# Peptides against a protein of PDB entry 3ESW: the designs that were tried, part 216

Target 1, 322 residues: chain A of PDB entry 3ESW
Amino acid sequence: NNIDFDSIAKMLLIKYKDFILSKFKKAAPVENIRFQNLVHTNQFAQGVLGQSQHLCTVYDNPSWHSIVLETLDLDLIYKNVDKEFAKDGHAEGENIYTDYLVKELLRYFKQDFFKWCNKPDCNHCGQNTSENMTPLGSQGPNGEESKFNCGTVEIYKCNRCGNITRFPRYNDPIKLLETRKGRCGEWCNLFTLILKSFGLDVRYVWNREDHVWCEYFSNFLNRWVHVDSCEQSFDQPYIYSINWNKKMSYCIAFGKDGVVDVSKRYILQNELPRDQIKEEDLKFLCQFITKRLRYSLNDDEIYQLACRDEQEQIELIRGKTQ

## One batch from the design tools (peptide; made by RFdiffusion4, then SolubleMPNN)

Design b2_p25_8_s2 (from b2_p25_8, 18 letters changed)
Fold by OpenDDE base, seed 3:
Structure b2_p25_8_s2 (fold): chain B 322 residues (1-322), chain A 25 residues (1-25)
Amino acid sequence: as target 1 above (322 residues)
Amino acid sequence: NEEIKKKLEEILKKKLLEWIKKEAS
């Protein structure tokens, strides 16, 4: 009897789909209790939850997207993308165009748009005076600074003129479109919004060891791609562990569709102790938050995202073997 | 998103077929 392998495979795929969808149903009471206990008893879990409540949704703001697109030099950006795509991209299909766009946005942002600010320039002495600035400490925002989600203001004194210069650490990405300066936090915050404004699937990656970057989902590469605006880096997840020899413990990605431990992508050597939470509890936490973020999605959307998640998990397991 | 789903389903189908053929041999 000729075994109808195609029929058997179809039936198995249906059962597999149903099994996957069953995992994304409303959380059982026991899961809710476990979640509540975890976030109340573990500070790291509470921190991840707090970040997810902001980072997973804040960038999905159509009004902000419009302001971004009105502020950027879109003519220059698309001219450069089209130029690079015309050289090499046409043979690879239309999906590679987005990779060229992200690469140009990295170039444009670092070279033409945003500035690294280790120390501010003196407000009185003008440009290129940051070398004359002495840190005096940090304070709370004033009445004007507080309008732009500012938690901390760094205070500097000019060694030349003696004047005080304030460097507000703004968390409002729209204010960052005006100020156009900052450190890794401001860079990643605004660049995440920029990528989202082009309709891309983007995650904000938080590293416990005081760095942040992005990931975008490449339809061409069919995976999450490392993107660091500070480094003008595309698909170089190794730069921290290998090039910088950075020691790291946790990298957590925050997106509209989920929270994912991406530590395995970036922590290739010099791994610090992962002692802030049990591995099983972190896995549970990320899955639980992800499940909540997907509650409003239909079965096809849930299944599509779950398939993408499984591919990412396979990639992360295999990457440790290279 | 539909393209990724389709590719995944194709890969899974292929792997399942290969597995079934191996187990049936």
Scores: peptide ipSAE 0.015, ipTM 0.448, DockQ to the pose 0.047
Fold by OpenDDE base, seed 5:
Formats: sequence, structure tokens, C-alpha cells
Structure b2_p25_8_s2 (fold): chain B 322 residues (1-322), chain A 25 residues (1-25)
Amino acid sequence: as target 1 above (322 residues)
Amino acid sequence: NEEIKKKLEEILKKKLLEWIKKEAS
């Protein structure tokens, strides 16, 4: 009897899909209890949950996307992308166009659009006066600054004129389109929104050791790609551990479709103790939040995302990103 | 805004087509 291998393969694929989908059904009561206990007893878990409630959804704002696209020099951006694509893109397929777009957005953002701000210029003395600024400390936002999700305001005194300059640390990315300056937090916040405004799959990566960056899902490379707007870096996950010799314990990626521990992608050496949570509890937490984020998705979307997640986990285990 | 929307739609269509090709392979 000729075994119909094609029919068996189709049946196995259906059963595999059903199995994967079963994992994304409503959480069992025991899982809900475990989750509630974990976030109430572990501060790190509570922090991850709190960040997920903001970072996973805040950038999915169509009104913000419109404002971003109206603010950027799209003619310049697409001119540069088209120029680079015309050199190499025809041979490698249409998906590579998005990689060129992200690379140009990195260039444009760092070189033409946004500014690094260690110290602000003096509001009275004008441009290129940051060298004269002495930090006095930080305070809460005033009534105007509070309109733009300002957490803290750094206060500086000018050594030349004696005037006070305020540097609000705005968390509203639309305000950052106006101010066009900041540190890693402001850079990553606005750049995440910029990438999302182009319809890209983007994650915000939080590092416990006071740095933040992005990942974008490259359809050409078929994986998550490291993107750091501060460094104009594309696909260089090693820069922190190797180039900076940075010591790190946790890197957590936050996206609309999930929360993922991506520490293995970035922590290549000089690993700090991972003592904030049990590894099994962190894995459970990320999976539980991811499951909740996918509750409104259809079966095909859930299946595709689950396949992508599995590929990423294999990549992270094998160290193949190098 | 319409020209921007068209370019974005073209990029998204290209991405979708490649995703479909990859999923169909």
C-alpha cells in the first residue's frame, strides 16, 4: 500500500497548528495565580509588567504615525533608499528594501534630525554654550512640562550669565519631534515611533544597566535585527558587550505582539548576576504577557507569530546571529 | 499625504508579497 506521504504531511501540519494554537488559549486558573503571585512578590517582575503595559501598545497610535510622517523629510529619505536599493537590491529581492529604509532612517535620524544632549545649551546665551552649564540637580515638571509626560527635569546653571536652564526629560515622543534632543531614552523612544510609523515590526529593548535600543523584524534576513539610533547601528548586537565592554544582566524586548528575554543576543561576555528573578519565572512572565497581547489575534496570526518565536529561540540558543 | 500613503502602501505590499512567498515556500 503506497503510503500517501503528502496526505500524512498535511495532516501532521494541521495537528501541529492545533497544538500550537492550544498554547495560546485562555490561561488556566493556576497560571493566573502564578502570574499574580509573581508580580506582587517580585519587584523585577512588577517592573517588566509595568513596562509592557506602556511599551507594547503606546507606539500603535495612527495619529502619532501621521504626525511623524508629516514631520520627517520623506523625499530625502526615499531618495536615499531608492539610490542604495538601485545598486544592490534588484539582485537580492524586494524584501531588502526595508533594510535599506531602516539604515537610511538611522542615518537621517542621527545626522539630520536629532541631537545628543549631555548638557543643554544656555537658553539665554544661545547655541554651543553647553560647556558653560553646571548641573544643579533634578526636580519635578512644572505645569507646562507635565503636559508632555515629563518624569524629571534636569536643572543647569550657566557659568557665564548665571541663568537657569531646564532640561525636561520628556517621555511624549510627539514632543520630542519638536525638541529634537535627548539621551538614549529620548532617542530610542522617538526612533521606535518613527520605525512603527513606517509600518515595521519593532520592539523596544530595555537593558537593566541603563541603556535602551530597538529591534526591527527584517523580512529579508527573516529575524529580529538590532537597531541602535544613538550609535547609527544596524545588526551589531555585540557592540555593548564587546566594543563597550559593558557588563549586563538583562535585556528585555517589548513589542505589540510579545515580551521576550533577548539577553542572549547582547550579553556575550561580562555577564552580571541574574539574581532579580528565577530564570523559570522570567520565562513564564514573558510568555504569559505575550499570550495576553495575542488574545485578539486570529488563529493564522497566532500560528505565524508562534513559528517566528520558535525560530528566534533557536537562533538565541545557537548563537547564529554572528 | 496621499503620495506618502502610496509609497508606504507600496512598501507594505512588497513586504506582504515576500511574506506570502516565504510562507508558501
Scores: peptide ipSAE 0.007, ipTM 0.356, DockQ to the pose 0.019; fails the geometry check
Fold by OpenDDE base, seed 1:
Structure b2_p25_8_s2 (fold): chain B 322 residues (1-322), chain A 25 residues (1-25)
Amino acid sequence: as target 1 above (322 residues)
Amino acid sequence: NEEIKKKLEEILKKKLLEWIKKEAS
């Protein structure tokens, strides 16, 4: 009896696909109860949920994408990308073009477009006067600042002229296209929107120890790639733990298709206690939110994303053992 | 490499066991 190995293989693949898809079906009542209890009893879980409700969806705004593309010097950007792509003689194929685009966007954003602001310049004395600025503290936004999703305004006094300068910490990325200055929060917020405006798969990475950055899914590398606009960094996840010797506890990635604990990619040494939530509860939380984000997707999309998730988990495990 | 292999084997074993339990139910 010739065993039809091809038929057996096809049957196994179907059953495996069905098994994977079953994990993304509507949550059972017991899972809903566990989720509700977790977010009501654990402050860290509530924080992750709150961030997911904003960060997973806010950048999927076609009107914002249009405004971004109209604001950037696209001619300069594509000229530079084409120049760098041509140097490699197309040997690596067309998919590498997107990696060159992201690298140029990092250059353009840091060198030509956006400014780091430790202290603002004095509104009265003009440019290059930040050295004369003394912090007085922070306050709530005024009526004008409140229009642009501003939660906090830093107040500075000029030692030269005595005038007060306000530095609103805007969370509206469209306002940041105008102001073109900020710290890691403003940089990452606007840069995430910029990458999304080019149709890229992007995640916002939140670190508990007061830093934020992006991840981009490279079709060429077939993985998530670290991207930090502040550092003009591409594929250097080690910079925080190794170069900065930064101590960290949690790195959580937020994207349209899921929430993922990416701590293993970035926390290579000097790990702080992970005492804010049980590891099993954090894993459950991220998976539960991810399921909700995928409820409208078809079976093929769910399966493709699940395969990508599995490859990422394998990568993250390998990274800990290297 | 041996530690990575062991961890991967454990993960695969767990997934296979979960799959078997589900298909047998």
Scores: peptide ipSAE 0.009, ipTM 0.411, DockQ to the pose 0.058
Fold by OpenDDE base, seed 4:
Structure b2_p25_8_s2 (fold): chain B 322 residues (1-322), chain A 25 residues (1-25)
Amino acid sequence: as target 1 above (322 residues)
Amino acid sequence: NEEIKKKLEEILKKKLLEWIKKEAS
């Protein structure tokens, strides 16, 4: 009897799909209890949950996407993308075009659009006066600043004119389209929204050691790609551990479809103690939040995302063995 | 049965990865 290997393979794939889908069903009561207990007893878990409630959904705002696209110089961006794309001899319609777009957005954002603000310029003395600014501390937002989701305002005194300059740390990315300045938080916040506005799959990566960046899902590379707007960096996950010699403990990616511990991608050396949560509990937490984020998706979407997740997990395991 | 299931899962994961790579290209 000729074993119909194709029929067996199809049947196995169906059963595997069903098995995967079964893992994304509504959490069992015991899992809910475990989750509740974890977020109530572990501060790190509570922090991850709190971040997920904001970062996983905030950028999925069509009105914000429209405002972004209206604010950016799209003609310049696409002109540069088309130029570089053509230069490398790629045909129109290749999935690699999106990688060129992200690279140009990194260039445009850093060079043409946004500024790093270590200290603000003096509002009275004008441009290039930040060197004259002395920090006086931080305070709460005023009535105007509070309209733009401002949690903290850094206060500076000009050594030249004596005037006070306020540097509000806005969390409203639409306000950042106006101010066009900030540190890693503002850069990553607005750049995440920019990438989302182009219809891209993007995650916000939080590092416990005071840095943040993005990941973009490249359809060409068929993986999550490191993207740091501050560094104009594309696919260089090693820059923190190797180039900066940064010590890190946790990197958590937050996207509309899930929360993922991506520490293995970025922490290549000088790993700090991961003592904030048990590894099993962190894995459970991320999976639990991810399940909740996918509850409204259809079976095919869930299956595709689960396949993507498995590919990423394999990638993250292999990266430690090379 | 658990060991066979685990091996089958590994094989299916590999095939799925290959399939995803082909469909995403």
Scores: peptide ipSAE 0.008, ipTM 0.447, DockQ to the pose 0.192

Design b2_p25_8_s4 (from b2_p25_8, 17 letters changed)
Fold by OpenDDE base, seed 5:
Structure b2_p25_8_s4 (fold): chain B 322 residues (1-322), chain A 25 residues (1-25)
Amino acid sequence: as target 1 above (322 residues)
Amino acid sequence: NEELKKLGEEILKEKLEEWIKEEAK
C-alpha cells in the first residue's frame, strides 16, 4: 500500500498546531498556584511581573504614536532611508526597508534629536555649563514634575552662580519628546515608543546590571535584532560582554506578545551568578506571563507567535547570532 | 550541539506525551 506521505504530513501539521494551541489555553489550577507562590516568595519574580505589567502594554497607545510621528522630522528620516535603500536594498527585497528605517532612526535619534545627560546644564548660566554642576543628592518630585510619571529628581548646585538645577528623571515618554535629554533609561524608554510608533514589533530589554536597550523583530533577518539607541547600535549583542567587558547575570525582554529571558544573546563571557531565582522557575514565569499576554489572540496569531518563539529558542541555543 | 539536542528531545517528548494522552482518550 503506497503510503500517502502528503496526507500524513498534513495530518501531523494539524496535530502539531492543536498541540501548540493547547499550551495557550487557560492556565490549569496547579499553574496558577505555582505562579502565585513564586511571585509572593521570590523578589526577582515579583520584579519581573511588575515590569511586565508596565513595559508589555504602555507603548501600545495610538495617541502617543500620533504625537511621536507629529514630533519627528519624517521628511528627513524617509529621505535618508530612501537614499540608503536605493543603493542596494532593491536586490534584497522590500523587507530590508524596515532595517534601513531602524538604522536611520538610530542615527536620527542620537545625532539630531536626543541628548545624553550625565549632569544637567545650569538653568541660570545656560548651555555647556554641566562641568560647573555639583550633585547634592536626589529627592521626590514636586507638584509639576509628578504630572509626568517622575519617580526621582536629581539636585545639582552650580559652582559658578550658586543656583540649584533640578534634573527630574521622567518616565513619561511624551515628556521626553519635549525635554530631549536623559541617560540609558530615558533613551531606551522614548526610543522604544518611537519604534512602536512606526508599527514595529519591539521589546524592551532590562539588564539587572543597570543597563537597558531594545530589540525589534526584523522581517528581513527573520529574527529579533539587538537595538541600542545610546550606542547607535544595530545587531551588535556582543558589545556589552565583549567590548565593554561587562559582567551580567540576567537580560529579560518585555514585549506586547511576551516576556523572554534573552540572557544567552548578550551574556557571552563574564557571567555573574544567576542566584536570584531557579532557572526552571524563571522559565515558568516568563512562559506564564507570555500565555496571559496572548489570551485575546486568535488561533492563527498564537500559532505564528509560537513558531517564532521556537525559532528564537533554537537561535539562542545555537549561538548563531553573528 | 548538546543543548540543541536536549531542546529537540524536550520538544519531541512533550509532543509525544500529548499525542499519547489524546489517543488514550
Scores: peptide ipSAE 0.008, ipTM 0.414, DockQ to the pose 0.051; fails the geometry check
Fold by OpenDDE base, seed 3:
Structure b2_p25_8_s4 (fold): chain B 322 residues (1-322), chain A 25 residues (1-25)
Amino acid sequence: as target 1 above (322 residues)
Amino acid sequence: NEELKKLGEEILKEKLEEWIKEEAK
């Protein structure tokens, strides 16, 4: 009897699909208890949960997407994308166009749109006066600053004119479209929203050692791609560990469809102790939050996302960052 | 049923590994 390998393969795929879907069913009571105990007893777990409650959903705002698209020079952006896409030819298919779009958005954002602000310019002396600014400390927001999700305002005194300049650390990305300046937090916050506004699948990556960046899912490369707006960097996950020689312990990616420990992608050397949580508890936490985020999805969406997750886990184990 | 699920997961991993090798070429 010729073994019908095709029939066996189909049956195995069905059983595998059912197995994957079973993992995303409603959490068992024991899992809920474990989750509650973990977030109440572990500060790092509580922090990851708190970040997930904001970062996983805040950028999925159609009104914000419209405001972004109305604010950007779309004609310039698409003109540049089309120009670069035409040079390399159409041989690689339509999916590569999104990679060119993200690369142009990185260029546009850093060169034409947003500014790095180590210190603000003096409000009285004008442009290029930041060198004359002395930090006096930080304070709470005033009544106007409080309208734009501002937790902290840095205060600077001009050494030349003696006037005070305020640098509000706004968390409202719509306010950042107006101010067009900040540090890694403001850059990543607004750039994450920009990428989302183009309909891209995007994650916000939080590093415990005071840096943040994005990942976007490239349909052409069929993987998550490192994107750092501050560095105008595309697919260079090694820049922190290798180029900066940065010491890091945790990198956590936050997206609408899940929370993932992506530390293995970025921590290539100089690993700091991972002592904030047990590895098994962190894995459980990320899976549990991911399961909650996917609760309303259909079986096909759940299965597709699970296949993507398995591909990412294989990539992370093999250290095959291109 | 659990062994068949494990086997399916291994086969899928192997296929994914082959796919990753083909894309890296």
Scores: peptide ipSAE 0.009, ipTM 0.400, DockQ to the pose 0.107
Fold by OpenDDE base, seed 1:
Structure b2_p25_8_s4 (fold): chain B 322 residues (1-322), chain A 25 residues (1-25)
Amino acid sequence: as target 1 above (322 residues)
Amino acid sequence: NEELKKLGEEILKEKLEEWIKEEAK
């Protein structure tokens, strides 16, 4: 009896697909109870849920994408991408073009488009006057600032003219296209939207120790790639732990298709205590939110994403970028 | 490697348990 190995292989693949799909079916009552209990009893879990409700979907706005693309110097960007691609990209195939695009967007954003704002310039004295600014503290937004999703306003007094300058911390990325300045929060917020506007798979990475960055899914590298707009950094996940010697506890990635603990990618040394939630509960939470984000997807989309998730988990555990 | 092995074993166990349940229906 010639064992039809091809038939057996097909049957195994079907059974495997069905098994994977079964994990993404509607949550069992016990899972819902566990989730509800976790988010009501654990503040960190509640924070992750709250962030997911915003960060996973806010950037999937076609109107915002149009405004971004109309605001950027696309001619300059594509000219530079084409120039770099022409040097060596043809040998690697078309998929590498997107990596060149992301690298140019990092350059363009940091060098030509956006400004780091440690302290604002004095509104009265003009440009390059930030050295004369003394922080007075923070307050709530005024009526105008509140229109642009502003949670806090930093207040500064000019030592030269005595006038007050307000630095609103806007969370509206469209307002950031106008203001063109901020810190890591504003940089990452707008840059995440910029990458999304090019149709890229992007995640927002939140670090508990007061930093934020992006991940981009490279089709060329077939993995998630570290992207930090503040640092003009591409595929350098080690910069925080090794170069900065930063101590970190949690790095959580938020994307349209899921929430993932990516701490293992970035926390290479000097790990802080992970005492905010049990590891099993964090894993459950991220999986549960991911499952909810995928409820509207078809079986093939779910399966493809699940395969990608498995490859990422293998990467994260091995500590090797594929 | 041990963590990967454990993860793989857990995944495989879960798969086998689900397959057994499906075949028993």
Scores: peptide ipSAE 0.016, ipTM 0.420, DockQ to the pose 0.050
Fold by OpenDDE base, seed 2:
Structure b2_p25_8_s4 (fold): chain B 322 residues (1-322), chain A 25 residues (1-25)
Amino acid sequence: as target 1 above (322 residues)
Amino acid sequence: NEELKKLGEEILKEKLEEWIKEEAK
């Protein structure tokens, strides 16, 4: 009996696809109960859920994408991308062009567009006066600041003129297109929107130890790529653990199609205790939120995303096969 | 063991997809 290996392979693939799709069906009542109990009893789980409700959807705004594209110097950006692509990219095919685009966006954003703000300049004394600023603390937004999703305003006094300068921590990325300054939060927020505005698959990565960055899905590399706008960094996930010697416990990626624990990509040494949630509960939580985000997708979309998720899990377990 | 099981499922999938792509040619 010649084993029809082709027929068996096709049957296995169909069964496998059906099995994968079955995992993304509506959650069983027991899973809903487990989820509700987890988010009501575990503060870390509640935090992850709260972040997912914002970060997974907020950047999927076509009106914001238009405003971003109208605000950026697209002629400069594409000129630079074309120039770099013409040197080295033609040999690697069209898919590498997007990697050059992301690298140029990192350059443009850091060098030409956005500014780091440890302390604001004095509103009265003008530019390059941040050295004269003393922090007085933080307060709630005023009526004008509150229009731009501002939760906190840092207050500074100028040592030279005695005037007060406000540094509102805006969460509205459209306001950040105007202000063009901030810390890691503002940088990552606006840069995530910028990448999304080019139609890219992007995740927002939250680190529990007070840093945030992006991941971009490179079609050329066929994987998620570390992107840090603050550092102008592309594909350098080791910079935190190795270069900064940063101690970290959790890195969670938030995207439109899922929530993923990406800690294994970034926490290479000096791991802090992962004591905020049980590992099984975190895995369950991320999977449960991911299922919810995919409820409106068709079977082919679900299957393709599940394939990508599996490849990512292999990468995270094996380490980078460079 | 669960990570290894997932890894095994993924490797099996990649191989099956490659195999089907090769046979569909």
Scores: peptide ipSAE 0.015, ipTM 0.481, DockQ to the pose 0.121

